Peptides against a protein of PDB entry 3LCN. Designs and how they scored, part 60

Target 1, 96 residues: chain A of PDB entry 3LCN
Amino acid sequence: QYTENLKVIVAEKLAGIPNFNEDIKYVAEYIVLLIVNGGTVESVVDELASLFDSVSRDTLANVVQTAFFALEALQQGESAENIVSKIRMMNAQSLG

## One batch from the design tools (peptide; made by RFdiffusion4, then SolubleMPNN)

Design b2_p28_1_s3 (from b2_p28_1, 16 letters changed)
Fold by OpenDDE base, seed 5:
Structure b2_p28_1_s3 (fold): chain B 96 residues (1-96), chain A 28 residues (1-28)
Amino acid sequence: as target 1 above (96 residues)
Amino acid sequence: MSSILEQLRKEFEEKVKELREEFLKKIE
């Protein structure tokens, strides 16, 4: 039931990656698909690394870990809007 | 019940495979 909010959250995280030339919403959807299909942080990172060699494994790991933390936060009752806001601030700090 | 769940699992896995293939085609 948190999949749609998670897609939005992951998309916000992906938007912080410099020179990422993929459809962000589509990639976010795929990441969420992998997670809800029982993927672990490691297996999802492995999949993404095989597809996007232009992005470092550490960056991909950061995206995936953020997704799992966000899912936990949603389950604990935190709003998607609040999570997105935090991610946006983190993205801005990373580029500063 | 276990048989039904197994069937649902197989159907879901097949759908995931299809979606992955479509995704790979798009990012190609």
Scores: peptide ipSAE 0.044, ipTM 0.568, DockQ to the pose 0.281
Fold by OpenDDE base, seed 2:
Structure b2_p28_1_s3 (fold): chain B 96 residues (1-96), chain A 28 residues (1-28)
Amino acid sequence: as target 1 above (96 residues)
Amino acid sequence: MSSILEQLRKEFEEKVKELREEFLKKIE
């Protein structure tokens, strides 16, 4: 399974959110939990928005969409290390 | 076999609920 790699990837994405005081790894684990249990982009965003009202819905949507894209990339053979590197670069540039 | 799958589904759903509740407690 790609769940463990996905947790690492999502954690890297979450690390780019300013003033996010939650345990990044724990939140990443929960996001992956929601996804692997049949969550859609919309349903996962809705869940996260209900829990983290201090984070914009757009930011949450970006995190969740990144997770789904990362999962696809993993399935296509891209390494988790490469995906994490890309996300890290994006975090350093801007979160839009 | 259908009964077995249903049992597994119920157990899985219960585990998901448990994990969610634990998460909610963690972030409170």
Scores: peptide ipSAE 0.042, ipTM 0.564, DockQ to the pose 0.312
Fold by OpenDDE base, seed 1:
Structure b2_p28_1_s3 (fold): chain B 96 residues (1-96), chain A 28 residues (1-28)
Amino acid sequence: as target 1 above (96 residues)
Amino acid sequence: MSSILEQLRKEFEEKVKELREEFLKKIE
């Protein structure tokens, strides 16, 4: 299922945020639910920004945009494994 | 396609509300 794979992918992306002290799986689940409920990049970022003052809007936007791109990739047939690997590499290079 | 999206939205609507409330309590 796309939603479950997307949760894993978003969690990997969140793991790249320096000093992020929230429950990664919990936040990932919330982001995915917002998206499948019809959220846009802007509306989801607004929601997350209201909850996490320690994370910049740009960082949140990067996470959310990645989620939307990942969802599209999944729908186009790319494996979750491939997407996670790409995100892990990006995390190592820097999240900004 | 529109019907599918609407079904998904309805399916998760209550869960979103519940999770938000739980999350707010958790991060307090």
Scores: peptide ipSAE 0.052, ipTM 0.598, DockQ to the pose 0.291
Fold by OpenDDE base, seed 4:
Structure b2_p28_1_s3 (fold): chain B 96 residues (1-96), chain A 28 residues (1-28)
Amino acid sequence: as target 1 above (96 residues)
Amino acid sequence: MSSILEQLRKEFEEKVKELREEFLKKIE
């Protein structure tokens, strides 16, 4: 299911943020909620920035942009497993 | 992206208000 796949993908991306102490699954769900209900990269980043002062705007933008790219990839037929694997590799290489 | 967003929107449409309120309460 697309909703569940996107939540998993966003959660994997969030897991790469150092010193992020929020519930990753819960934040991922919220990000997905914002996106699917008409959010843009800018508006979602604005919302997240207002809630998480300890995370840089650039980091938040990277997370949100990754989510949108993931949506495009899913639409084009790429599996959630492949997307998660790519994100995990980027996290491990300090590219998260 | 339009098609996938539409499908996702249908799944979350009824939860928008409640989930946002719960989230804000949790992170206070």
Scores: peptide ipSAE 0.051, ipTM 0.628, DockQ to the pose 0.195

Design b2_p28_1_s4 (from b2_p28_1, 10 letters changed)
Fold by OpenDDE base, seed 5:
Structure b2_p28_1_s4 (fold): chain B 96 residues (1-96), chain A 28 residues (1-28)
Amino acid sequence: as target 1 above (96 residues)
Amino acid sequence: DLEELLEELREEEEKREELREEYLKKIS
């Protein structure tokens, strides 16, 4: 059940973006769909950038890269809860 | 595991185009 956990993780990452005006759940779902369909960091960023002009390409790249790292962590046995906690801490650090 | 991921991939592929179209409509 990597996809569902990854959606939660990506949503947490997106929640840390200020002034994000898209539905977080839907965007997270779309990111995961692109990844599981064989997307690379570059191709997924390209797709997202073509759809959302309110978020910088660098920010999108950060989100997507985080998703790929999270997927690897899940595959290596790390819990989704632990990954979410790490991202939440990172989000807080960005605000501080 | 890998087999589970592959099955999830198949299921998600069925939704990809529909989801993309929804976003395209939103930004049009």
Scores: peptide ipSAE 0.182, ipTM 0.687, DockQ to the pose 0.228
Fold by OpenDDE base, seed 1:
Structure b2_p28_1_s4 (fold): chain B 96 residues (1-96), chain A 28 residues (1-28)
Amino acid sequence: as target 1 above (96 residues)
Amino acid sequence: DLEELLEELREEEEKREELREEYLKKIS
């Protein structure tokens, strides 16, 4: 439940990155995989930075931090739909 | 709940290396 919802949430976050041409589903899945296997914000960012040199570290950090906060929110009882909606709104604001 | 999350973790770990290898091959 949580991991699958988190993948959807992270994918929504990645969709907000301009000119991000990587496979969003794969990247989201990999981020969640790293997190559930004990990754920290720093270690996950380091891993992603090693794979995507065309994306700024700050952008990656923002995605990863969002994922960690989303996981915490899910564990605290917030619905995945609500979290996705928030991210979608943030994506729209960043592009506006 | 926690038990569900732990089960999901186990399932993800089983796919960890395969997923990473597939992804690295794809982006290489």
Scores: peptide ipSAE 0.161, ipTM 0.675, DockQ to the pose 0.141; fails the geometry check
Fold by OpenDDE base, seed 2:
Order: sequence, then structure tokens, then C-alpha cells
Structure b2_p28_1_s4 (fold): chain B 96 residues (1-96), chain A 28 residues (1-28)
Amino acid sequence: as target 1 above (96 residues)
Amino acid sequence: DLEELLEELREEEEKREELREEYLKKIS
């Protein structure tokens, strides 16, 4: 249900990472796949850290935590557009 | 139902493994 929207949301979050050299769409897809298959914040971060050592663990944790909170927001009826907008604003603020 | 859910999870796991292998090749 929410997997496709979550991929879009996670992709927006990843787009805020400076000097991120990986394919955002693929990474977002991978994160969502890990989550929907029972991953926890810790296990997903561990997996990502093993693959993307160029990104700090804290940054990865922030992305994954955002994904879980976004999923909860979607389940509570918030639109994907609203969530993406919030993340976009946060991305802009982090660079400003 | 449960059977459908399990099949969906299996498909997602397969996709995850394929994606993981792709990235492993990329970073090798």
C-alpha cells in the first residue's frame, strides 16, 4: 500500500545528503524493501552501513528513522505530498 | 490472506537480494 509512496519519501530524504554518490532511487528502494521485510532501525542501518561506508552511520540512521516515521504518518492518513514537502524543507534548512 | 502475504514477502526478499548483489558487484 504505502511502499511506493515511502520510496518517494525516502528518495527525497536521500537527496538532502551532500556528496551522495549512490543511485538515490535504488537506495530508497532497498531501504523500503528492508523495512517491509521486517527490518528494524538498527538492522537496516547495519545493512546500509555495510554497503555505503562513505556515508556516516548517523546520517544513515537519520534516513532510516525518517522512513519509519514517514510510514507511520502515511498509516495515520497524512498524504505523501505533505511528508515530502516537510522533508524538502528540512533538506533546505540543513544546507542553509 | 496469509498465503498471499507470504508470497508478497518472498517476492520482496528476492528483489532485495538481487539489489544487494548488484551493489556488491558495484562496490567490489
Scores: peptide ipSAE 0.177, ipTM 0.682, DockQ to the pose 0.252
Fold by OpenDDE base, seed 3:
Structure b2_p28_1_s4 (fold): chain B 96 residues (1-96), chain A 28 residues (1-28)
Amino acid sequence: as target 1 above (96 residues)
Amino acid sequence: DLEELLEELREEEEKREELREEYLKKIS
């Protein structure tokens, strides 16, 4: 339940990245995979940076950190829908 | 629910290598 919700959340975060030309679903799934298998923010960012040179390291770090925070929020009882809504709002603000 | 989370993590680990390989094949 948490992992599936996290995939949705990360996908929403990725959707806010301008000029992102990778498959959002797959990238989100891979990020969650790395996290649940013991990855840290640093190690996950390193992995993603090695794969996606079109995205800045800072942007990747922001995505990964968001994922970790979202996981904590889910564990604390916040709904996935609420978290997604917040991210969507942040995405919209960044575009404006 | 910690117990639920742990079970989910276990399930993810069971298919870790398969999922990783599938992803890497797609982006390569």
Scores: peptide ipSAE 0.159, ipTM 0.673, DockQ to the pose 0.142

Design b2_p28_2_s2 (from b2_p28_2, 11 letters changed)
Fold by OpenDDE base, seed 4:
Structure b2_p28_2_s2 (fold): chain B 96 residues (1-96), chain A 28 residues (1-28)
Amino acid sequence: as target 1 above (96 residues)
Amino acid sequence: SPLILKRPDMNEELTEKIKEKIEELKKK
């Protein structure tokens, strides 16, 4: 599986959320666990929305969708490093 | 008592809730 790489990737994505005052490591782990246990974009977003009322549903959906895309990319052979780099660039662009 | 560095920016309650949920999923 790609759980460990996906945790790193999701953590990088979460790090791009402004004013997000949660333990990114634990949140990333939770998201990945939900996904590998059969969660869908919708079900995972619903779960996160119930926990993080300070984060918009759209932002949560963006994080979750990114996780699913990243998982697909990993399965297609893309390196975790490349995926993280892309996300980091996207985070930087959103702050600019 | 030892000095403990606090993280005032963190939500302790929510962190504990997430930890609990993680443990529940790991037990499956």
Scores: peptide ipSAE 0.608, ipTM 0.861, DockQ to the pose 0.252
Fold by OpenDDE base, seed 3:
Formats: C-alpha cells, sequence, structure tokens
Structure b2_p28_2_s2 (fold): chain B 96 residues (1-96), chain A 28 residues (1-28)
C-alpha cells in the first residue's frame, strides 16, 4: 500500500503549520493509521481537534483533506516526490 | 540503555498519548 509515502506527505504538510510543537513523525503516522482504518475526513478532523487545541479546526481540516487528496493522487500514479514538492512550495508561499 | 533526549518545546504528555493510540491501531 501507500502508507509509508503518505506518512512522508502528511509530515511535509504538518511542517508548514507555524508554532506546531509536536513530533511531526508521530502525528503523521497517527493520521495515516486513522485513514487506513476507515476514518473519514470528518472523523479524523474531530479526533485531531480533540488532541490539538492550539491548532484551528480549519488548519486541521486542511491537513486531513490534503492527506485524502494525496492518497488518491498516489493511487492514480503520481509520485510521492512530486506531491511532496507541491506541498513544500505551498508551505513556502504561505506567509504564516 | 541509551539516554532519552527530550525537547522542552514539545508536549511530552500529548506525545505519549499519541504513541499509545498508534500502538492500539497497529494491533488491528
Amino acid sequence: as target 1 above (96 residues)
Amino acid sequence: SPLILKRPDMNEELTEKIKEKIEELKKK
């Protein structure tokens, strides 16, 4: 499956959140595990919102939605490297 | 045993909680 690639992609997305002081690797792994265990966008956002009160719900929703879109892109044949590059560019374009 | 390094800017309690949740999901 695409779990390992998705972890890298989600980690890159999380790295773009300012003042996020959690272990990105563990958070990314948790998000991916929630998704592969049948989580929906709404259920995963609800879970993350219960854990991270310092991050807005909109930001969490953006992360989760990106993860689901990335998973579909991987299944359609897009490389993980290309997806990571796109996210990195988006992070750099954000002025915080 | 090796030393465990901790970052003062991280929430140790929250990290441990997430690690526990990960372990539970991995057992499925």
Scores: peptide ipSAE 0.609, ipTM 0.861, DockQ to the pose 0.272
Fold by OpenDDE base, seed 1:
Structure b2_p28_2_s2 (fold): chain B 96 residues (1-96), chain A 28 residues (1-28)
Amino acid sequence: as target 1 above (96 residues)
Amino acid sequence: SPLILKRPDMNEELTEKIKEKIEELKKK
């Protein structure tokens, strides 16, 4: 029930990665699918690391952890709009 | 003009791989 909102949230997080030349929509969808299929932070990071060698493991871990926290926030009643706003602010203040 | 416009900065090979993985997961 939160999958669509989570896709939007993850996409916003991915948009903050500098020099990321992948289709954000599909990457976000893939991450969410991995999570809802029982993935853990570790297993999802491992999967993404095997695909995106140009992105640091720490950056990938940050994206994945954000996704899990966002899912928890959604389940606790926080709006997707509010979560997206927070991520957008984080992206803006990031030095890259 | 080409009917299909592609972004030169995108990795089509990797995108296709991800699409395949997505389809595999969606079938579960």
Scores: peptide ipSAE 0.610, ipTM 0.862, DockQ to the pose 0.270
Fold by OpenDDE base, seed 5:
Structure b2_p28_2_s2 (fold): chain B 96 residues (1-96), chain A 28 residues (1-28)
Amino acid sequence: as target 1 above (96 residues)
Amino acid sequence: SPLILKRPDMNEELTEKIKEKIEELKKK
């Protein structure tokens, strides 16, 4: 499985959220654990929304969707480094 | 001894809650 790579990827995505004052490592771990335990985009978003009321649902959905796409990319053979690079670019381009 | 960093800007309660949830999921 790709849990460790996915944690890194999700952490990078979370790092792009402005004014996010949570432990990114723990949040990333939690998201990945939700996914590998059978979570769907909807269920994971719902869970995160219940925890992080200071973050918009759309932002959370963006993070979660990125995680699922990243997992698919990893399964298709894309390197974690390439995925992280793409996320960094997206973070830099974010309008906030 | 390692330096312990305080993070007053973080929600300690939420962090603890997440840690608890992580531990629960790790049991599965």
Scores: peptide ipSAE 0.609, ipTM 0.861, DockQ to the pose 0.300

Design b2_p28_2_s3 (from b2_p28_2, 14 letters changed)
Fold by OpenDDE base, seed 4:
Structure b2_p28_2_s3 (fold): chain B 96 residues (1-96), chain A 28 residues (1-28)
Amino acid sequence: as target 1 above (96 residues)
Amino acid sequence: SALILKRPDANEEKTKKIKEKIEKLKKL
């Protein structure tokens, strides 16, 4: 139900990664598909780490955890707009 | 569908690989 919104949210998060020269749309879609197919934070991070060795594991973990938190927020009734706004603010302050 | 912009400097080879993985997952 929240798949499309989650894709947008994850894409916004990915856009905050410096020097990440990948197709954000497809990476976001892939992450969401992994999650909805039963992926865990650890398993999704492992998969992404195998694809993007130039990105630190901590950064990847941050992206994935954000996706799970966003999914929970959506389920709790928070709007995608609000979630995206929060992520934009975090991106502007640099990824942790 | 939601609007997600593609990056003009994206790695096409890696994109192809990811697309293949996506298609594989969609068939599950």
Scores: peptide ipSAE 0.622, ipTM 0.856, DockQ to the pose 0.539
Fold by OpenDDE base, seed 5:
Structure b2_p28_2_s3 (fold): chain B 96 residues (1-96), chain A 28 residues (1-28)
Amino acid sequence: as target 1 above (96 residues)
Amino acid sequence: SALILKRPDANEEKTKKIKEKIEKLKKL
């Protein structure tokens, strides 16, 4: 039920990855679909790592963990806008 | 209704692969 908001959130997180030359919309959609289909942090990271070998596993893990946290936040009533704002701030502070 | 922008340096092959994976998951 929060898939669309989560896609936006994950897309924002992905946008913070430097030199990430992928279609962010589709990557975000894929991540969300993996999660709603029963994926765990570990399994989703494994899948993404197999696809994006140029991105560090730690970076991928950060993205996936953010997605799971965001989903929980949405379920607890936090607005998508607020979550996106937080991620934007984190992206601005990212060390790569 | 979302604006879709394509980056010239995007990995089109990988995008295709991801799209295929998405379609498979959407059928579940």
Scores: peptide ipSAE 0.616, ipTM 0.858, DockQ to the pose 0.462
Fold by OpenDDE base, seed 1:
Structure b2_p28_2_s3 (fold): chain B 96 residues (1-96), chain A 28 residues (1-28)
Amino acid sequence: as target 1 above (96 residues)
Amino acid sequence: SALILKRPDANEEKTKKIKEKIEKLKKL
């Protein structure tokens, strides 16, 4: 039900990773599909770590945890726009 | 004009792998 909004949110989070030279759209879609098919934070992180060895496990964990928190926020009635805005602020702070 | 077949760079290979994984999950 919230998959499309979650893809946008996860894509925004991925865009904040420095030197991450991958197709963000497909990575975001893959993460969301793993979650809706019953993935846990640990199992999704393990899968991503196997694909992207140049990204630290902590960074991947941060992305995945953000996705789970965003899904909960959407279910509680928070708008996708508000969630994206928060992530953009976080990305800006991590780069400066 | 010689079609320079650019070897798929590491990024293209990863994208292909992810696309295949996505398609498998969509069939569930």
Scores: peptide ipSAE 0.632, ipTM 0.858, DockQ to the pose 0.184
Fold by OpenDDE base, seed 2:
Structure b2_p28_2_s3 (fold): chain B 96 residues (1-96), chain A 28 residues (1-28)
Amino acid sequence: as target 1 above (96 residues)
Amino acid sequence: SALILKRPDANEEKTKKIKEKIEKLKKL
């Protein structure tokens, strides 16, 4: 599976959220576990929204959708390093 | 971007809660 790489990828995405002062490692792990246990974008967003109501739903949706796209990319043969690099660029370009 | 205000122990509390949820999922 791609769970370990996906955790790294999701963690990188979470690191781009301003003022998100949570244990990113465990949040990333939780997101990945939700996904591999059959979660959908909507259901995972709902769960995260219940935990982090101070973060906009759109921001959470962006994180979750990125995770799903990253998983697809991994399955298609893209390297985790390349995906992380893209996310870092996206984070740097984000206006918050 | 929005400013997120947290209690001093919010991170620890949330981490604990998430860990519990993780453990439940890992048992499936």
Scores: peptide ipSAE 0.632, ipTM 0.858, DockQ to the pose 0.265

Design b2_p28_3_s1 (from b2_p28_3, 19 letters changed)
Fold by OpenDDE base, seed 1:
Order: structure tokens, then sequence, then C-alpha cells
Structure b2_p28_3_s1 (fold): chain B 96 residues (1-96), chain A 28 residues (1-28)
């Protein structure tokens, strides 16, 4: 129910990272797979940090926490469209 | 080094995808 929407949401969040030199869709999928496999915020951040040294740990933590928040929001009835829109606004603010 | 990371990434993704199929119902 939420997996595919969560992939889209995480991808949108990753798109806001400047100079991120990875396939965003693949990384988003990987993050979601880690979560559904029982990952915690800390364990997922640790995994990503070991793979992507070009991104700060704080940035990775922000992405992962956003994923967990988004999942909770979806479960509470918020639309994926609204969540994506909020993320786009935040991405725009960070670059403005 | 980037290629090595990519290989690790894909291998882990494959393993976790198998686990996802078992646990997918948690996220519906």
Amino acid sequence: as target 1 above (96 residues)
Amino acid sequence: KKEEVRKKFEELKKKLKEEEEKKKLLLE
C-alpha cells in the first residue's frame, strides 16, 4: 500500500541533495528496502554513510528521518501528493 | 572505487528485495 508511494517520496527528497552523483531512483528503492527489512533510522543511516561518503551524515539522517515521517504520514491518511509537494517546497528553500 | 560501491549496493539491494517480498505486507 505505501511502498511505492514511499519510493517516490524518498526520491523527491534525494533530488534536493546538491551534487548527489548516484541514481536517485535506485537509492530511494534501497532506502525503502532497508526500512521494510526492519531497519531503524540509525542502522539505515550507517549503511548509507558507508556507501556514500560524498554526502554528509547529517544530510543522510535528514533523508532517512523524512522517509520514516512520510511513512507515518501515509499511514495516518495524508496523500502522497501532499507529502511530495511539501518536500519540493523544502528542496526549493534550501537552494534559494 | 565507485564501481566497487555500486556492486556492493546492487548485491545488498538484491538480498533486501528478497526480504521485502516476505515483509511487503507491512507497508501494503
Scores: peptide ipSAE 0.320, ipTM 0.766, DockQ to the pose 0.152; fails the geometry check
Fold by OpenDDE base, seed 4:
Structure b2_p28_3_s1 (fold): chain B 96 residues (1-96), chain A 28 residues (1-28)
Amino acid sequence: as target 1 above (96 residues)
Amino acid sequence: KKEEVRKKFEELKKKLKEEEEKKKLLLE
C-alpha cells in the first residue's frame, strides 16, 4: 500500500549520504523490499552493512530507522510529500 | 558494489517467487 511512497522517501534519505556512489533508486527499492518482507531494523542494517562497507553502521541504521518511521507516518495518514520535505530539510542541515 | 546489490536483490526476489509458488501448490 505504501511501498511506492516509501521508495521515494528512502531514496531522498539515501541522497543525503555524502559520497554514496550507488544507484539511489535501486538501493531504496531493495531496502523497501527487505522491510515489507519482514525485515527489522537490525536485520536490514546487517544486510546493508554486508554490501556497503564504506558506509558506517550508524549511517545505515539512521537510514533504516528513518524508513521505519516514515512507514509509520504514512500509516498514520501523513502525506509522502510532507515526509520527503522533512527529510530534505534534514539533509540540507547535515551538509550545512 | 552495484552488481553485488543486484545479485542480492535478484536472489531475494527469486526466493520470494519460489515461496509463493509453493504456497499456491499447497492450496491446489
Scores: peptide ipSAE 0.317, ipTM 0.726, DockQ to the pose 0.155
Fold by OpenDDE base, seed 2:
Structure b2_p28_3_s1 (fold): chain B 96 residues (1-96), chain A 28 residues (1-28)
Amino acid sequence: as target 1 above (96 residues)
Amino acid sequence: KKEEVRKKFEELKKKLKEEEEKKKLLLE
């Protein structure tokens, strides 16, 4: 129920990273895979940092933390649409 | 280097896929 929505949410978050040239859908899927397989914020960030050294660790941490918060929000009944909208606004604000 | 990253990425995805399917049932 939440896994596919989380992929969409994480993809929206990744789309806000400037000059990120990886396949957003694949990276989002991988992040969700790590999370649902018991990853922690720290372990997932470590894995991503080893793969994407062109992205700052802080940026990666922000993405991963957002994913965990989004999952909690989904579980608490917030719609994926609302979460995506919030992230989209945050992305726009960070670039403005 | 990009290819190396992609290979590792896809390999790990494959390894975790089965576990994802199991967990997906819980987080559906």
Scores: peptide ipSAE 0.312, ipTM 0.759, DockQ to the pose 0.154; fails the geometry check
Fold by OpenDDE base, seed 3:
Structure b2_p28_3_s1 (fold): chain B 96 residues (1-96), chain A 28 residues (1-28)
Amino acid sequence: as target 1 above (96 residues)
Amino acid sequence: KKEEVRKKFEELKKKLKEEEEKKKLLLE
């Protein structure tokens, strides 16, 4: 019910990372898979850090935490569209 | 290095795909 929307949301968050040269869609999918499999923020960050050393742990943690919050928001009835819009605004602010 | 990481990444995705299906009832 929420996994596909979560992939879109995570992808939007990843798109805000400067100089991130990985396939955003695949990384987003992977993050969601880790979460669905029962991952925690810590375990997911650890896994991502092992793969993408060019991205700081803090940046990865921010992405992963956003994913968990987004999932909770979806479960509480917030639309994926609204969540994506918020992330886009945050991305713009980060670069501004 | 990059290709090695990519291979590991894809392998992990395959492993977790099955687990996603098992837990789909909870999060779909």
Scores: peptide ipSAE 0.133, ipTM 0.651, DockQ to the pose 0.149; fails the geometry check

Design b2_p28_3_s2 (from b2_p28_3, 19 letters changed)
Fold by OpenDDE base, seed 4:
Structure b2_p28_3_s2 (fold): chain B 96 residues (1-96), chain A 28 residues (1-28)
Amino acid sequence: as target 1 above (96 residues)
Amino acid sequence: KKEEARKKFEEFKKKLKEEEEKKKKLLE
């Protein structure tokens, strides 16, 4: 039920990765698919690390952990808009 | 295996693109 919002949130987080050469939309949807299918932080990170070796494992772990935190926040009643805003601010700080 | 993971991801992308094209065609 939070799948579509989670896709948007994950996409925003991925947008903060400099020089990422994959389609953000597809990667975001893939991450959400893995989570929906019962993936854990560890298993999803392992999958992404196998796919995107140009991105550090720590960066991938940060993306995945953010996704799980976001899912929890959504389940607790926080709006997707607020979550996206927070991530966008963090992205700006990181790249500033 | 990296190649297997990539194959899986590319197949996912292919399916997703096909779905997007179907949606586009539906709106024409």
Scores: peptide ipSAE 0.541, ipTM 0.855, DockQ to the pose 0.869
Fold by OpenDDE base, seed 1:
Structure b2_p28_3_s2 (fold): chain B 96 residues (1-96), chain A 28 residues (1-28)
Amino acid sequence: as target 1 above (96 residues)
Amino acid sequence: KKEEARKKFEEFKKKLKEEEEKKKKLLE
């Protein structure tokens, strides 16, 4: 029920990774798929680390943890718009 | 294994692309 919104949220988070040479939409959908299929933070990070070894594990962990927190927020009634806005602000701050 | 993970991801991408094309064609 929250998968589509979660894809958007994760994509926004991934957009904050500099020089990421992958299709953000596809990576976001893959992360959500892994989560929906019962993945944990650790298992999803392990999968992504195998795929994208040029990205630090800490960075990947941050993305995945954000996804799980976002899912919880959605389930608690927070709007996807608000979550995306927060992430966008954080991305801007990290680049500044 | 890195190679196995990449293979799975690429297969996922192919499937996703096919779905996108099917949706596009349906709307045309």
Scores: peptide ipSAE 0.544, ipTM 0.856, DockQ to the pose 0.926
Fold by OpenDDE base, seed 2:
Structure b2_p28_3_s2 (fold): chain B 96 residues (1-96), chain A 28 residues (1-28)
Amino acid sequence: as target 1 above (96 residues)
Amino acid sequence: KKEEARKKFEEFKKKLKEEEEKKKKLLE
């Protein structure tokens, strides 16, 4: 139900990672796939850490946790647009 | 584990790209 919106949200979060060499769309979809298939924060982070060792585990954990929080927010009725906006602000702040 | 994870991810990307290409072709 919220899968497509979650992909957009996760992609926005991934866009904040500097020097990320992977296709953000594909990574976002992969993360959502892992979550939809029953992944936990820990298991998804473990998978991503194996894939992208150039990205800190903390950064990956932040991405994954954001995804789970976003999913909850969507379920509680928050719009994807609002969630994306918040993430954009956070991304901008991280560079400031 | 890293190699296995990468292979899995690459296969995922491959399938996803193929699906996108099929959709694109269908719209042409």
Scores: peptide ipSAE 0.540, ipTM 0.855, DockQ to the pose 0.913
Fold by OpenDDE base, seed 5:
Parts: sequence; C-alpha cells; structure tokens
Structure b2_p28_3_s2 (fold): chain B 96 residues (1-96), chain A 28 residues (1-28)
Amino acid sequence: as target 1 above (96 residues)
Amino acid sequence: KKEEARKKFEEFKKKLKEEEEKKKKLLE
C-alpha cells in the first residue's frame, strides 16, 4: 500500500546522485519492485551494484537503506511529503 | 552476473514503457 509513495521517495534519493546515467523513475520503480518481491538491503544492493558499476556500492547501499527506512517511516505514520523533504535537505547538504 | 542483471532490468524497462504507452493511449 506504500508502493507508490516509496517510488517517489526513492526517486528523490536517486536524484541526489551526481552523473547518474539512468532514468531515475525506472530505477526507483525497479528498487521498489525488488523490495516488494522480498529483497533485503544486501540483495537489492547486490543487484544494483551489478547494474550500475559507475555508482559506488556505498552510495547504492545508502539509497537502499534509505528506502527501507522510508518504508518503516510510512508504516509508522509519517507522511511521504515529510520524508521527501528530509531527503531533499540531505541531498542539498551533500552538494553544499 | 552483470549481463543477466542488465537483461532483467532492460526487460523491466521495456514492460514499463509499454504500460506507459497503454496509459497514454487511454487518454487520447
């Protein structure tokens, strides 16, 4: 039930990766698909690392962990808007 | 492993594009 919101959240997180040569929407949906299909942080990171070797494993791990944290936050009642705002602020900090 | 992963991802993208096209046609 949180799938669509999670896609938006993951997309926001991916938008913070510089020089990412993939469609963010597609990657976000793929990550959510992997999670919905029972993926763990480790298994999803492994899949993404295989796909996107131009992005560091640590960066990918950060994205995936954020997705799992976001899912937990949604389940705890936090709004998608608030989560997106936090991620956007973090993205800005990393670039500043 | 990398090749297999890329194949799966590209197939996913293809299906997603097809779904988007179907949605677009429904709005036309």
Scores: peptide ipSAE 0.543, ipTM 0.856, DockQ to the pose 0.919

